# Peptides against a protein of PDB entry 1MQS, part 57

Target 1, 223 residues: chain A of PDB entry 1MQS
Amino acid sequence: ILKMLFLNKDLNNNDNITTITDDIFNQQEIIWKVLILDIKSTATISSVLRVNDLLKAGITVHSLIKQDRSPLPDVPAIYFVSPTKENIDIIVNDLKSDKYSEFYINFTSSLPRNLLEDLAQQVSITGKSDKIKQVYDQYLDFIVTEPELFSLEISNAYLTLNDPKTTEEEITGLCANIADGLFNTVLTINSIPIIRAAKGGPAEIIAEKLGTKLRDFVINTNS

## One batch from the design tools (peptide; aimed at target 1 E117)

Design b2_p28_3_s2 (made by RFdiffusion4, then SolubleMPNN; from b2_p28_3, 8 letters changed)
Fold by OpenDDE base, seed 4:
Structure b2_p28_3_s2 (fold): chain B 223 residues (1-223), chain A 28 residues (1-28)
Amino acid sequence: as target 1 above (223 residues)
Amino acid sequence: LQKAINNFMYRGNGEELKYYAETGEFPP
């Protein structure tokens, strides 16, 4: 998250948020930026950072992507939003309207190829591709509650998984979503976990799916 | 792992996206 707030510059990940922000603040002039969020990413940011942390990172204002926002054509913008068609369209519209000087786009999870193609196509048509400085997948589908505990904040997950009226298809789908979220979390943490799950339930299904994803990732990336 | 993750997370800049839209691939 901090890396994103500093336009994806390399940061010392061994330092805590306060140390990093203080060091950067003291070493260079702060670059003021606008932070554009959605509901999901707002929760994520709020779980990790304080308002003061945002200020120290150079975030002068933050707004929801769906809110009416005043143009700040001389101010760079950081988008941290879900990879959806709707958000892409809004970003492109903001680009068209010259709402900000530069666009740093960070999607909260993996951007599907079809949406990437759509984004690329729309950007190419605008003639303002030079204003998009970065596009990243941040893979933050979780809320950090404490150093050793996080939540995917999936509504009614427990109820759904334990309701006898829930269909097998629904359970499978939910487990897949959870596994995706966990996978993204692992990528964010930059560490391959040992997976532990209770046997005989949805946790096992999730663990298996996650394990497969991790193995595939390692194989494909040669990491 | 870190290197792989970093490479995976970067999707390009606007110019690269434009190139992708035009050619179907990212610039080398």
Scores: peptide ipSAE 0.321, ipTM 0.767, DockQ to the pose 0.673
OpenDDE base, seeds 1, 2, 3, 5: peptide ipSAE 0.316, 0.016, 0.206, 0.017; ipTM 0.766, 0.437, 0.726, 0.425; seeds 1, 2 fail the geometry check

Design b2_p28_3_s3 (made by RFdiffusion4, then SolubleMPNN; from b2_p28_3 with D6N N7K Y8F K9S D16E L20F)
Fold by OpenDDE base, seed 5:
Structure b2_p28_3_s3 (fold): chain B 223 residues (1-223), chain A 28 residues (1-28)
Amino acid sequence: as target 1 above (223 residues)
Amino acid sequence: LQEAINKFSYKGNGEELKYFAETGELPP
């Protein structure tokens, strides 16, 4: 996240967030930027960073992507939003209207090819591709609550999994979503974990799905 | 793992997007 806030520059500091931001702030002139979020990314940012951290990173203001935002044509913008058609359209509209000077786009999860094609096509049509400085996709389907604890923040997961009226299809769908989130988390952390789950319940099913996804990914990547 | 991630993730800029839009391929 800090890397993103510093326009995806390499940060060679393994210290805590405060030390990193202080060092950077003291060493170079701060570039003020606008941070544009959605509901999901807002939760993510809030779990990791404080307002003071954002300020030290040069974030002058942050707003939701769907809300009306005032044009700041001389200010660069960082987008950290879900990879959806709606968000892409909004970004392109912002580009068309010269709402910001530069656009640094970071998607909260993997950008599928069809959406990449759509984004590329729309940007190309605007004739303002030079303003798009970065497009990164990421795998952040989690919220960090503690250094060694995270949450996928899936609403009503426990209730759904334990409701006797829940269909097998619904359970399967939810388990798949959880497994996808965990998979993306693993990729984001950049480490393959040993998976442990409670036996005899949904957690075991999810663990199995995750294990399969990880194995398939490794095999397919190395093939 | 990082190498694997890089293979399937997208990192680019507007000019690369334009290239992709025109050619259907990502630039090297």
Scores: peptide ipSAE 0.332, ipTM 0.777, DockQ to the pose 0.578
OpenDDE base, seeds 1, 2, 3, 4: peptide ipSAE 0.322, 0.303, 0.304, 0.287; ipTM 0.771, 0.769, 0.769, 0.756

Design b2_p28_3_s4 (made by RFdiffusion4, then SolubleMPNN; from b2_p28_3, 9 letters changed)
Fold by OpenDDE base, seed 3:
Structure b2_p28_3_s4 (fold): chain B 223 residues (1-223), chain A 28 residues (1-28)
Amino acid sequence: as target 1 above (223 residues)
Amino acid sequence: LEEAINKFMYRGNGKELKYYAETGELPP
């Protein structure tokens, strides 16, 4: 997230947010930009960043994507929104209207092929593709509630895993989904964790699945 | 459409995004 706010420049991931923002603030001129969010991403940003962090990152204003926003044609914009047709259409409309000088588009999760094609097609038609500087889909399937605690926001996970009527297949499926979310979290924080899980239950299944994903990823990255 | 995609997707990190969208996997 912080990387996104600095236009995906390389940051020292070993430092805390405050240290990073302070260092950047002191070392270089701040590029003032607009941050466009949706409801989901607002919650995410609020859970991770303080108001001062946004300011130090050069966010002059932030708004919801569905809100009427004043044009700032000389100001670059960062979109951090869900990958939906609606949001894509709004972004394209903003592009058409020259609402901002540059567009840095970050989707909160994976962008499906059909939506990618739609975005590409619409942007191409506008003739203003040069204003789109970045397009990226983030692996953000979690909400940080505390520095040492976060949630994948999977509804009824506890109930499903503890309901005696739940089938093994359902449990396995849910565990896979949880592992995927955790994997994406790991990618987002750019740190390989030590996995600890209770034995003999769903946690072990999740740990095994996550471990496999991480191992595969590391192998592929290092090859 | 393909031409439009190609023109658009080779800017910035668009190539990576395209690959991911097509394969569901991270680029090598």
Scores: peptide ipSAE 0.017, ipTM 0.504, DockQ to the pose 0.091
OpenDDE base, seeds 1, 2, 4, 5: peptide ipSAE 0.016, 0.007, 0.018, 0.021; ipTM 0.454, 0.297, 0.514, 0.534; seeds 2, 4, 5 fail the geometry check

Design b2_p28_4 (made by RFdiffusion4)
Pose (drawn by RFdiffusion4):
Structure b2_p28_4 (pose): chain A 223 residues (1-223), chain P 28 residues (1-28)
Amino acid sequence: as target 1 above (223 residues)
Amino acid sequence: YNNVLNNYNKISDFRNFSNLNLPTVNLI
């Protein structure tokens, strides 16, 4: 999360510290930025970061994508928002409106090609595609409550999975989401683990789904 | 259009993984 608040800086280069000392913060000399969150993504940040931490990272203000936000045409913006048609539209609207000097679009989970093309087509007919400095799938779609306790924030799962009423489609879709939440966690750990799961029920489906996802990930690296 | 696509990235592409091997799924 912090690396993102630094415009995904330090990326594409060297350094292995973990929570930047102030003397180094003065090495790059950092400028204030607007931080745009949405309901879901605010729940992710406010769980691990205090307001003081945000300022210390150069974040002047933070507001939801849906609020009426007064313009700051000369101030950078970092969007950390869910990969939704609704949000993408607003980014396009803000982009046109010239709400901010720059855009650093960061997606909470992962943006589908479906919506990347959408955002891209809309932005193309603006004379301002140049202001979007970066667009990143951040893979931080979970909440870390305690140091080692995390949640996918998918309430009422035992019910949805065992309710006879539930479709054989609603179940597949739910497992697919849980498979993604785990995938989001696994990428954060930066370790491709061995998947072990109890057979017969949802844990297996999710295991085999996550297995396939992690399998492709390993492939679409080297070959 | 191309600027958006060229500026698009997945943060995982730039991470260092301690284990980058094909995963195995063990059913118990």

Design b2_p28_4_s1 (made by RFdiffusion4, then SolubleMPNN; from b2_p28_4, 13 letters changed)
Fold by OpenDDE base, seed 5:
Structure b2_p28_4_s1 (fold): chain B 223 residues (1-223), chain A 28 residues (1-28)
Amino acid sequence: as target 1 above (223 residues)
Amino acid sequence: MQNVLNKYHNIADFMKFSNLTLPELILV
């Protein structure tokens, strides 16, 4: 998150920022920016940062993407939002209207190829692609509840997985969503875990899906 | 751990990291 707020610049030599210290903020020139969030990303940010931390990172104003926002044509904007068609359309509309000087787009999870192509096409039509400075997948689709505890915020997951009326398709879909959330978390921690799962249930399905994603990721990053 | 399990009636919604030399992901 802090790296994103500093426009994904390399925060000096310690990859292991385990503690938000004032030293992190003192080394960077403060560029004042607007932070644009959705409901989900607001919860993510709020779980780990205080308002004062946002200010120290140069965030003067934060707002919801769906809210009416005043144009600040001389101010750069950081978008940190879910990878949805709706959010893409809003970002493109903001680009068309010259709402901000620069656009730093960060998605909470991986942007699907079809949506990336849609974003690229719409941006191309505007003729303002030069204002888009960054597009990143942040893999931050989870909430930190405690230093060693996070939540995927998947409502009724236990009920859905244990209700005899739940279809195999629904179970499989939910397991995929859980695996995606865990994948995002693993990438954020930057450490590949040993996966252990109980056999014969949803845990095994999740483990298999996650294991596949991690293997594919490792292969693609080492190639 | 038990208190966390009681708070999160949704076991699939949370993950705990152990400060072990190798992170272990235990799916329950």
Scores: peptide ipSAE 0.097, ipTM 0.422, DockQ to the pose 0.074
OpenDDE base, seeds 1, 2, 3, 4: peptide ipSAE 0.082, 0.077, 0.083, 0.096; ipTM 0.394, 0.451, 0.454, 0.409

Design b2_p28_4_s2 (made by RFdiffusion4, then SolubleMPNN; from b2_p28_4, 13 letters changed)
Fold by OpenDDE base, seed 2:
Structure b2_p28_4_s2 (fold): chain B 223 residues (1-223), chain A 28 residues (1-28)
Amino acid sequence: as target 1 above (223 residues)
Amino acid sequence: MQNVLNKYHNIADFNKFSNLSLPELILE
């Protein structure tokens, strides 16, 4: 995934995500780019990356492929989406409309030959084939699962928290909702957790809110 | 908080929380 976010350049594979992003961030000029996802790839990204990781990788904004997106004709775009006819058609439409300066297309799994031919044919008709810089099969169509993992099933939470267009009010509201969900989960489990969260982002906000809720609960219960 | 307690009264045994320590927050 990190390799993809750095336009499929060679990266050192032996380091954790944070170390890799820090090293690259410090050594290279950041190329700001847009990340376009679908529902499936969003789950994949969310399972392995944090908000700050995307930022350090030069992702200025990310959106769902089916959402209405503002044109950024001077900004390169990374597509990381399922290999479907629908997604291909949307990418081609984005190309036709000059949505972005360059197109780096990454499919979550292998693109069938018939779809590749379809993509090539449609792109050829546009006369803008030079804007497509990469087409990759990434084979990242899986969700990284951990033992004892649960989900609040809040749709697009990761995307919303990482979209620069999201307002502070929206972020705060979403963080509160997540904290409420976690709080309810803790009550259901009937065990007070140790909360671990990354500094400097929504995770910290959520952790603090959750901690406060739990502390208040414990205090009120013990009084 | 009272509303939350009422909502989840049937799900959680709140008496079990009386002997629990405060949560710890680790930021990393």
Scores: peptide ipSAE 0.071, ipTM 0.400, DockQ to the pose 0.160
OpenDDE base, seeds 1, 3, 4, 5: peptide ipSAE 0.057, 0.057, 0.057, 0.055; ipTM 0.446, 0.447, 0.456, 0.453

Design b2_p28_4_s3 (made by RFdiffusion4, then SolubleMPNN; from b2_p28_4, 14 letters changed)
Fold by OpenDDE base, seed 3:
Structure b2_p28_4_s3 (fold): chain B 223 residues (1-223), chain A 28 residues (1-28)
Amino acid sequence: as target 1 above (223 residues)
Amino acid sequence: MQNVLDKYHNIADFMKFSNLSLPVLILE
């Protein structure tokens, strides 16, 4: 929850709420935000945070998603709501109306692929996809209709990545090689995939490198 | 924030790149 309130920045897990808020307050300019909730998420946040805690996190106003909310076109918004068609439609409507400057969407539970695709489609139609800065859930569940297995034929990749004696440099190098291989594979598929990776390990490093390559490729090909 | 690409950032990219159903690459 705290991570969400700070736009999913990396926070020191060992620090208490007060220390985190104080450090941010003292070291960084507070970004003031609006928090949009539903009934379920309101209960969740209320159980963990006080109003003063929200203020320290830069939340100036919080409202229910179904309530009539005043536009704040210069203020970024954090949504923390259930993954429902109704909520998605409201978010998209808010996007269309330029209700906020930026949209940080956090779903309270797993977002089904059909809803993700619906969200993506609707956002694409608006032409304002750049305002969607983040989309998070607890666990993104995908249904793969036609799974394919392939190999990059990199010898001992698993052993190297899981050996505690492997150096960071070796891991980084291997991850770069894997990312390059995946990049070539993606180009062969002739579509940009959604990339999922486990956090905190080599998969994340690979995903980051691959994502960068894909973005750069798209930008360069459209120029 | 923007320097760390995770699955959710990739979702955002998906929204930018397509209004169609796309394949999913799962890295484990």
Scores: peptide ipSAE 0.070, ipTM 0.397, DockQ to the pose 0.096
OpenDDE base, seeds 1, 2, 4, 5: peptide ipSAE 0.066, 0.081, 0.062, 0.060; ipTM 0.400, 0.395, 0.383, 0.371; seeds 1, 2, 5 fail the geometry check

Design b2_p28_4_s4 (made by RFdiffusion4, then SolubleMPNN; from b2_p28_4, 16 letters changed)
Fold by OpenDDE base, seed 5:
Structure b2_p28_4_s4 (fold): chain B 223 residues (1-223), chain A 28 residues (1-28)
Amino acid sequence: as target 1 above (223 residues)
Amino acid sequence: MQSVLDKYHNLADFNKFSNLSLPELILE
């Protein structure tokens, strides 16, 4: 998150900025930026950063992407939002209206290729592609509750998985979403986990899905 | 269009796990 707030620049070769120390903030020239969030990413940011931390990172104003925002044509903007068509359309609209000077786009999870192509196409039509400085998948689709605990904040997951009326398709979909969230978390932590799960239930299904995703990733990375 | 695509960075594309072992699954 801090790396994102500093425009994804290399912060003194320490990839593991796990602790917000004053030293991180003191070494860089503060560039004032606007931070644009959605509801989900707001929860993520709030779980790990305080308002003062945002200020120290150069965030002068933070707003929701769906809110009416005043133009700040001389101020760069950091978007940290869910990878949705709706958010892409809003970003493009902001670009068209010269809402900000520069656009640093960060998605909370992986942007599907079709949406990336859509973004690229729409931006190209505007003729303002130069204002798009970055497009990142951040894989930050989780909330930190404690140093050694996190939540995916999926509503009614337990109920859905245990409701006899829930279809197999719904269960499979939910398990996939959970596995994706866990995968994102693992990538963010940058450590391959030992996965422990209860046998004989949804947890096993999720664990297997996650294991497969991680194995595929490791294999592909090593190839 | 290509200019935007060139600015796309996927964390998964980074070789962060090149020397890491495969995940271990423990069912209990």
Scores: peptide ipSAE 0.183, ipTM 0.606, DockQ to the pose 0.595
OpenDDE base, seeds 1, 2, 3, 4: peptide ipSAE 0.056, 0.057, 0.059, 0.058; ipTM 0.441, 0.425, 0.436, 0.443; seed 1 fails the geometry check

Design b2_p28_5 (made by RFdiffusion4)
Pose (drawn by RFdiffusion4):
Structure b2_p28_5 (pose): chain A 223 residues (1-223), chain P 28 residues (1-28)
Amino acid sequence: as target 1 above (223 residues)
Amino acid sequence: LSTKEKEGQAILNKYGITDTTYGTAFNL
């Protein structure tokens, strides 16, 4: 999350510290930025970061994508928002409106090609595609409550999974989401683990789903 | 760049969006 607030700096290069000392912060000399969150993404940040931490990272203001936000044409913007048609539209609208000097679009989970092309087509007929400095799938779609306790914030799962009423489609979709939440966690750990799961029920489906996802990920690296 | 990043960047280039960088937070 912090690396993102630094424009995903230090990326594509060296350094293995963990929570930047101030003397180094003065090495790059950092400028204030607007931070745009949405309902879901605010729940992720406010769980691990205090307001003081945000300022210390160069974040002047933070507001939701849906609020009426007064313009700051000369100030950078970092969007950390859900990969939704609704949000993408607003980024396009803000991009046109010239609400901010720059855009650093950061997606909470992962943006589908489906929507990447959408955002791209809309932005293409603006003379301002040049203001979007970066677009990143961050893979931080979970909440870390205590140091080692996390949640996918998918309430009422035992019910949805065992309710006879529930479709054989709603179940597959739910497992697919849980498979993603785990995938989002696993990528954060930066370790491709061995999946072990109890057979017979949802845990297996999710295990095999996550198995396939992690399988492709390992492939679409080297070959 | 990963395969996903190359494909995402190709999509941006198709629409003339050349000064925008597509990426992901995690790679092997």

Design b2_p28_5_s1 (made by RFdiffusion4, then SolubleMPNN; from b2_p28_5, 10 letters changed)
Fold by OpenDDE base, seed 1:
Structure b2_p28_5_s1 (fold): chain B 223 residues (1-223), chain A 28 residues (1-28)
Amino acid sequence: as target 1 above (223 residues)
Amino acid sequence: LSKKEKENQAIFEKYGLTKTKYGESFTL
């Protein structure tokens, strides 16, 4: 998150959030930025950062992506939002309207190829591609509740998985979403987990999906 | 750059987003 707030520049990772923000605040001219969030990313940020941390990172204003926002054409914007078609369309509309000087787009999870192509295509048509400085996958689609404890905050996941009326397709889809969130968490924590799951239920499906994703990632990273 | 970063950067180049950097971040 902090790296994102500093436009994905390399920060000395060895220091506490407060030390990093203080050092940057004291050593460099603060670039004031607007932070655009959605409901999900707001929860994520709120679980990790305090309001004062945002200010120290140069965030002067934060707003929801769906809210009417006043144009700040001389101010760079950081988007940190879910990878959805709706959010892409809003960002492109903001670009068309010259709402901000520069656009630093960050997605809470991996942007699918089809949506990436859609974003690129729409941006290309505007003729304002030079304003799109960055597009990053942040893999922060979870909430930190306690040290070494997190939640994916998937509404009614337990109920859905245990409802006998839920279809196999619905279960499979939900398990895939859970596995994606867990995968993102593992990558963010930079640790390889020992996966344990009860057999014969959704937990096993999730574990298998997660295991596959991790294996594929390791293979692709080492190649 | 990861394979994904390379592929996605190539997509940006295809659409003329030559000044846009695609990246992945795995940090809090």
Scores: peptide ipSAE 0.621, ipTM 0.954, DockQ to the pose 0.612
OpenDDE base, seeds 2, 3, 4, 5: peptide ipSAE 0.613, 0.614, 0.619, 0.615; ipTM 0.953, 0.953, 0.955, 0.954

Design b2_p28_5_s2 (made by RFdiffusion4, then SolubleMPNN; from b2_p28_5, 13 letters changed)
Fold by OpenDDE base, seed 3:
Structure b2_p28_5_s2 (fold): chain B 223 residues (1-223), chain A 28 residues (1-28)
Amino acid sequence: as target 1 above (223 residues)
Amino acid sequence: MTKKEQENQAIFDKYGLKSTKYGEAFSL
């Protein structure tokens, strides 16, 4: 899963998830990206990763594939979805609409040959095959009895943060909203993460705000 | 590169997806 979030680059697997994310987060510039899931893959992600892990991996927004999603033409997208005809058609439609800058498609299990050919054929017809950077089978088909779904419901975060016309106040406000969303999600997972962020950017602002909220929460619950 | 990766990459090449990499991953 972590490898997928880092665009299937080789990662040193000898360390725990936290160590891997920390090392990558500290050594490399974070590429902000959108994560698109379905119900099944959401359960898989939630069972393995914490909200802090997603943030450290540069996931600025995550959404369900069937949800209405705002276009982010300058943002790369990671799809992690079930290998179905329905999901393929949605991805192709997203491609046609130039919804994202780049498409990194990951299937939870092996995509059958017929569906792979269908995907390839549809993509070829669009003339936008250059945007499809990767197609991977991840073999992460976990059966979860009680899937936990979370959404920050924050759109255009990347665009807002990178627009030179965006004011510092607007950035601070957006970071606060993101921190609020993350805080709520962390509470639902019933785990208090260690928050780490790259220095000098929006991630640090978010981390500080989230850290404050979590500290306040812990103080209030232990009293 | 696995046999499956080779076969699937060939399918992409057939349809002109020359810049698309097919792969298999086996990690959490």
Scores: peptide ipSAE 0.605, ipTM 0.951, DockQ to the pose 0.269
OpenDDE base, seeds 1, 2, 4, 5: peptide ipSAE 0.598, 0.593, 0.564, 0.597; ipTM 0.949, 0.948, 0.934, 0.949; seeds 1, 2, 5 fail the geometry check

Design b2_p28_5_s3 (made by RFdiffusion4, then SolubleMPNN; from b2_p28_5, 12 letters changed)
Fold by OpenDDE base, seed 5:
Structure b2_p28_5_s3 (fold): chain B 223 residues (1-223), chain A 28 residues (1-28)
Amino acid sequence: as target 1 above (223 residues)
Amino acid sequence: LTKEEKENQAIFDKYGLTKTKYGSMFSL
């Protein structure tokens, strides 16, 4: 993911995320970019990165691919989305509209050959192929139960948590609501998950709250 | 590039996307 955020340049893998981002930040001028996600990829990013990690990687704005987005013709865009016909069509439309200066397209899994040809064909017709700098398969597809539902909830949370206008009270309230929602989902599937969260951010808060709820539930039901 | 990546790059070349780099997370 970090490599993708730095336009798939080679990064020194021997350091933790914080050290890598700090070193890059101190050595080079940050290239500010827009990050465009879908519901599924938002969940993926939220599970791995902290809110501040995106900023350190030069992500100024992030949005969903299906949302109306304002043109930023002088800003490069990173797409990290599912390999679907719908997403390809949206990317091509964004290209036609000159929404961004450069397009770095990353798919969450391998793009099928037929869709690759479709993308290439549509881009060729626009006459703006020079703006498409990269197309990469990232193979970061997390299999979750009811992925659309979970991805949607996590995506909404991620967008809110990354909005600088969001208050601490709103963040705390949202984390509680997310933990409640996840708890209810866990109960519905009748399985106790292993909870993993990034340390030092909202995900850790949510994980702690969820863990407490699950422990309390288990104690009360065995009793 | 892997064999598949080379094939995909060739598809881009076919459609005139000669400045577009195709790759994967495993690309060196």
Scores: peptide ipSAE 0.480, ipTM 0.912, DockQ to the pose 0.307
OpenDDE base, seeds 1, 2, 3, 4: peptide ipSAE 0.467, 0.473, 0.473, 0.475; ipTM 0.910, 0.911, 0.912, 0.912

Design b2_p28_5_s4 (made by RFdiffusion4, then SolubleMPNN; from b2_p28_5, 11 letters changed)
Fold by OpenDDE base, seed 1:
Structure b2_p28_5_s4 (fold): chain B 223 residues (1-223), chain A 28 residues (1-28)
Amino acid sequence: as target 1 above (223 residues)
Amino acid sequence: MTKREIENQKILEKYGITDTKYGEAFTL
């Protein structure tokens, strides 16, 4: 989420959100942006960030996608919304109306191919595709009541998972290790989690493996 | 870039969208 809000600026992962936002706010010129949300993403954002954090991230205004919004043609917009046909149509309409200067479109969950095709087709017709700077859909789609961050201390996991030279076997192996780590964490917390993961990537593989492990464990413990 | 991201980038290109990155946001 912070990467999205800061447009992938280098963030110090060792600092809390407040420290990161303070440092960026004090050290760099803030690019003011509009944040467009829906009901679901509002809940997600509210669980992770405070209003003051948004301001420090350069979010001058945040609004619901279905609300009537004033045009800000000189201001870039970040969309963080559900991957629905309705939201796509609204985004395209906002593009047609030159509502913002630039569009950074982030979907809360995996965007199906048919919806991506629809978005692309509609955008192509507008002739304003140059204003759409970014599209992405591999964010967490859940509400966090008490956010906690931990590390499994797996070396270069991110690099390995994102290296195009990494084999499927290597990815599968790494995902298994991550799932094992998460499984152990779950056992330590002594609570069975609801597992949510982005679709179409390593996170889904991990989630499936973890789910299987948990199911097997529960069955074996109750038998 | 993941295989999926590459494929989705190609989908955008198929419709003549060449100035849009499919992936995480980038620094302005």
Scores: peptide ipSAE 0.580, ipTM 0.923, DockQ to the pose 0.341
OpenDDE base, seeds 2, 3, 4, 5: peptide ipSAE 0.624, 0.564, 0.624, 0.624; ipTM 0.951, 0.919, 0.952, 0.950; seeds 2, 4, 5 fail the geometry check

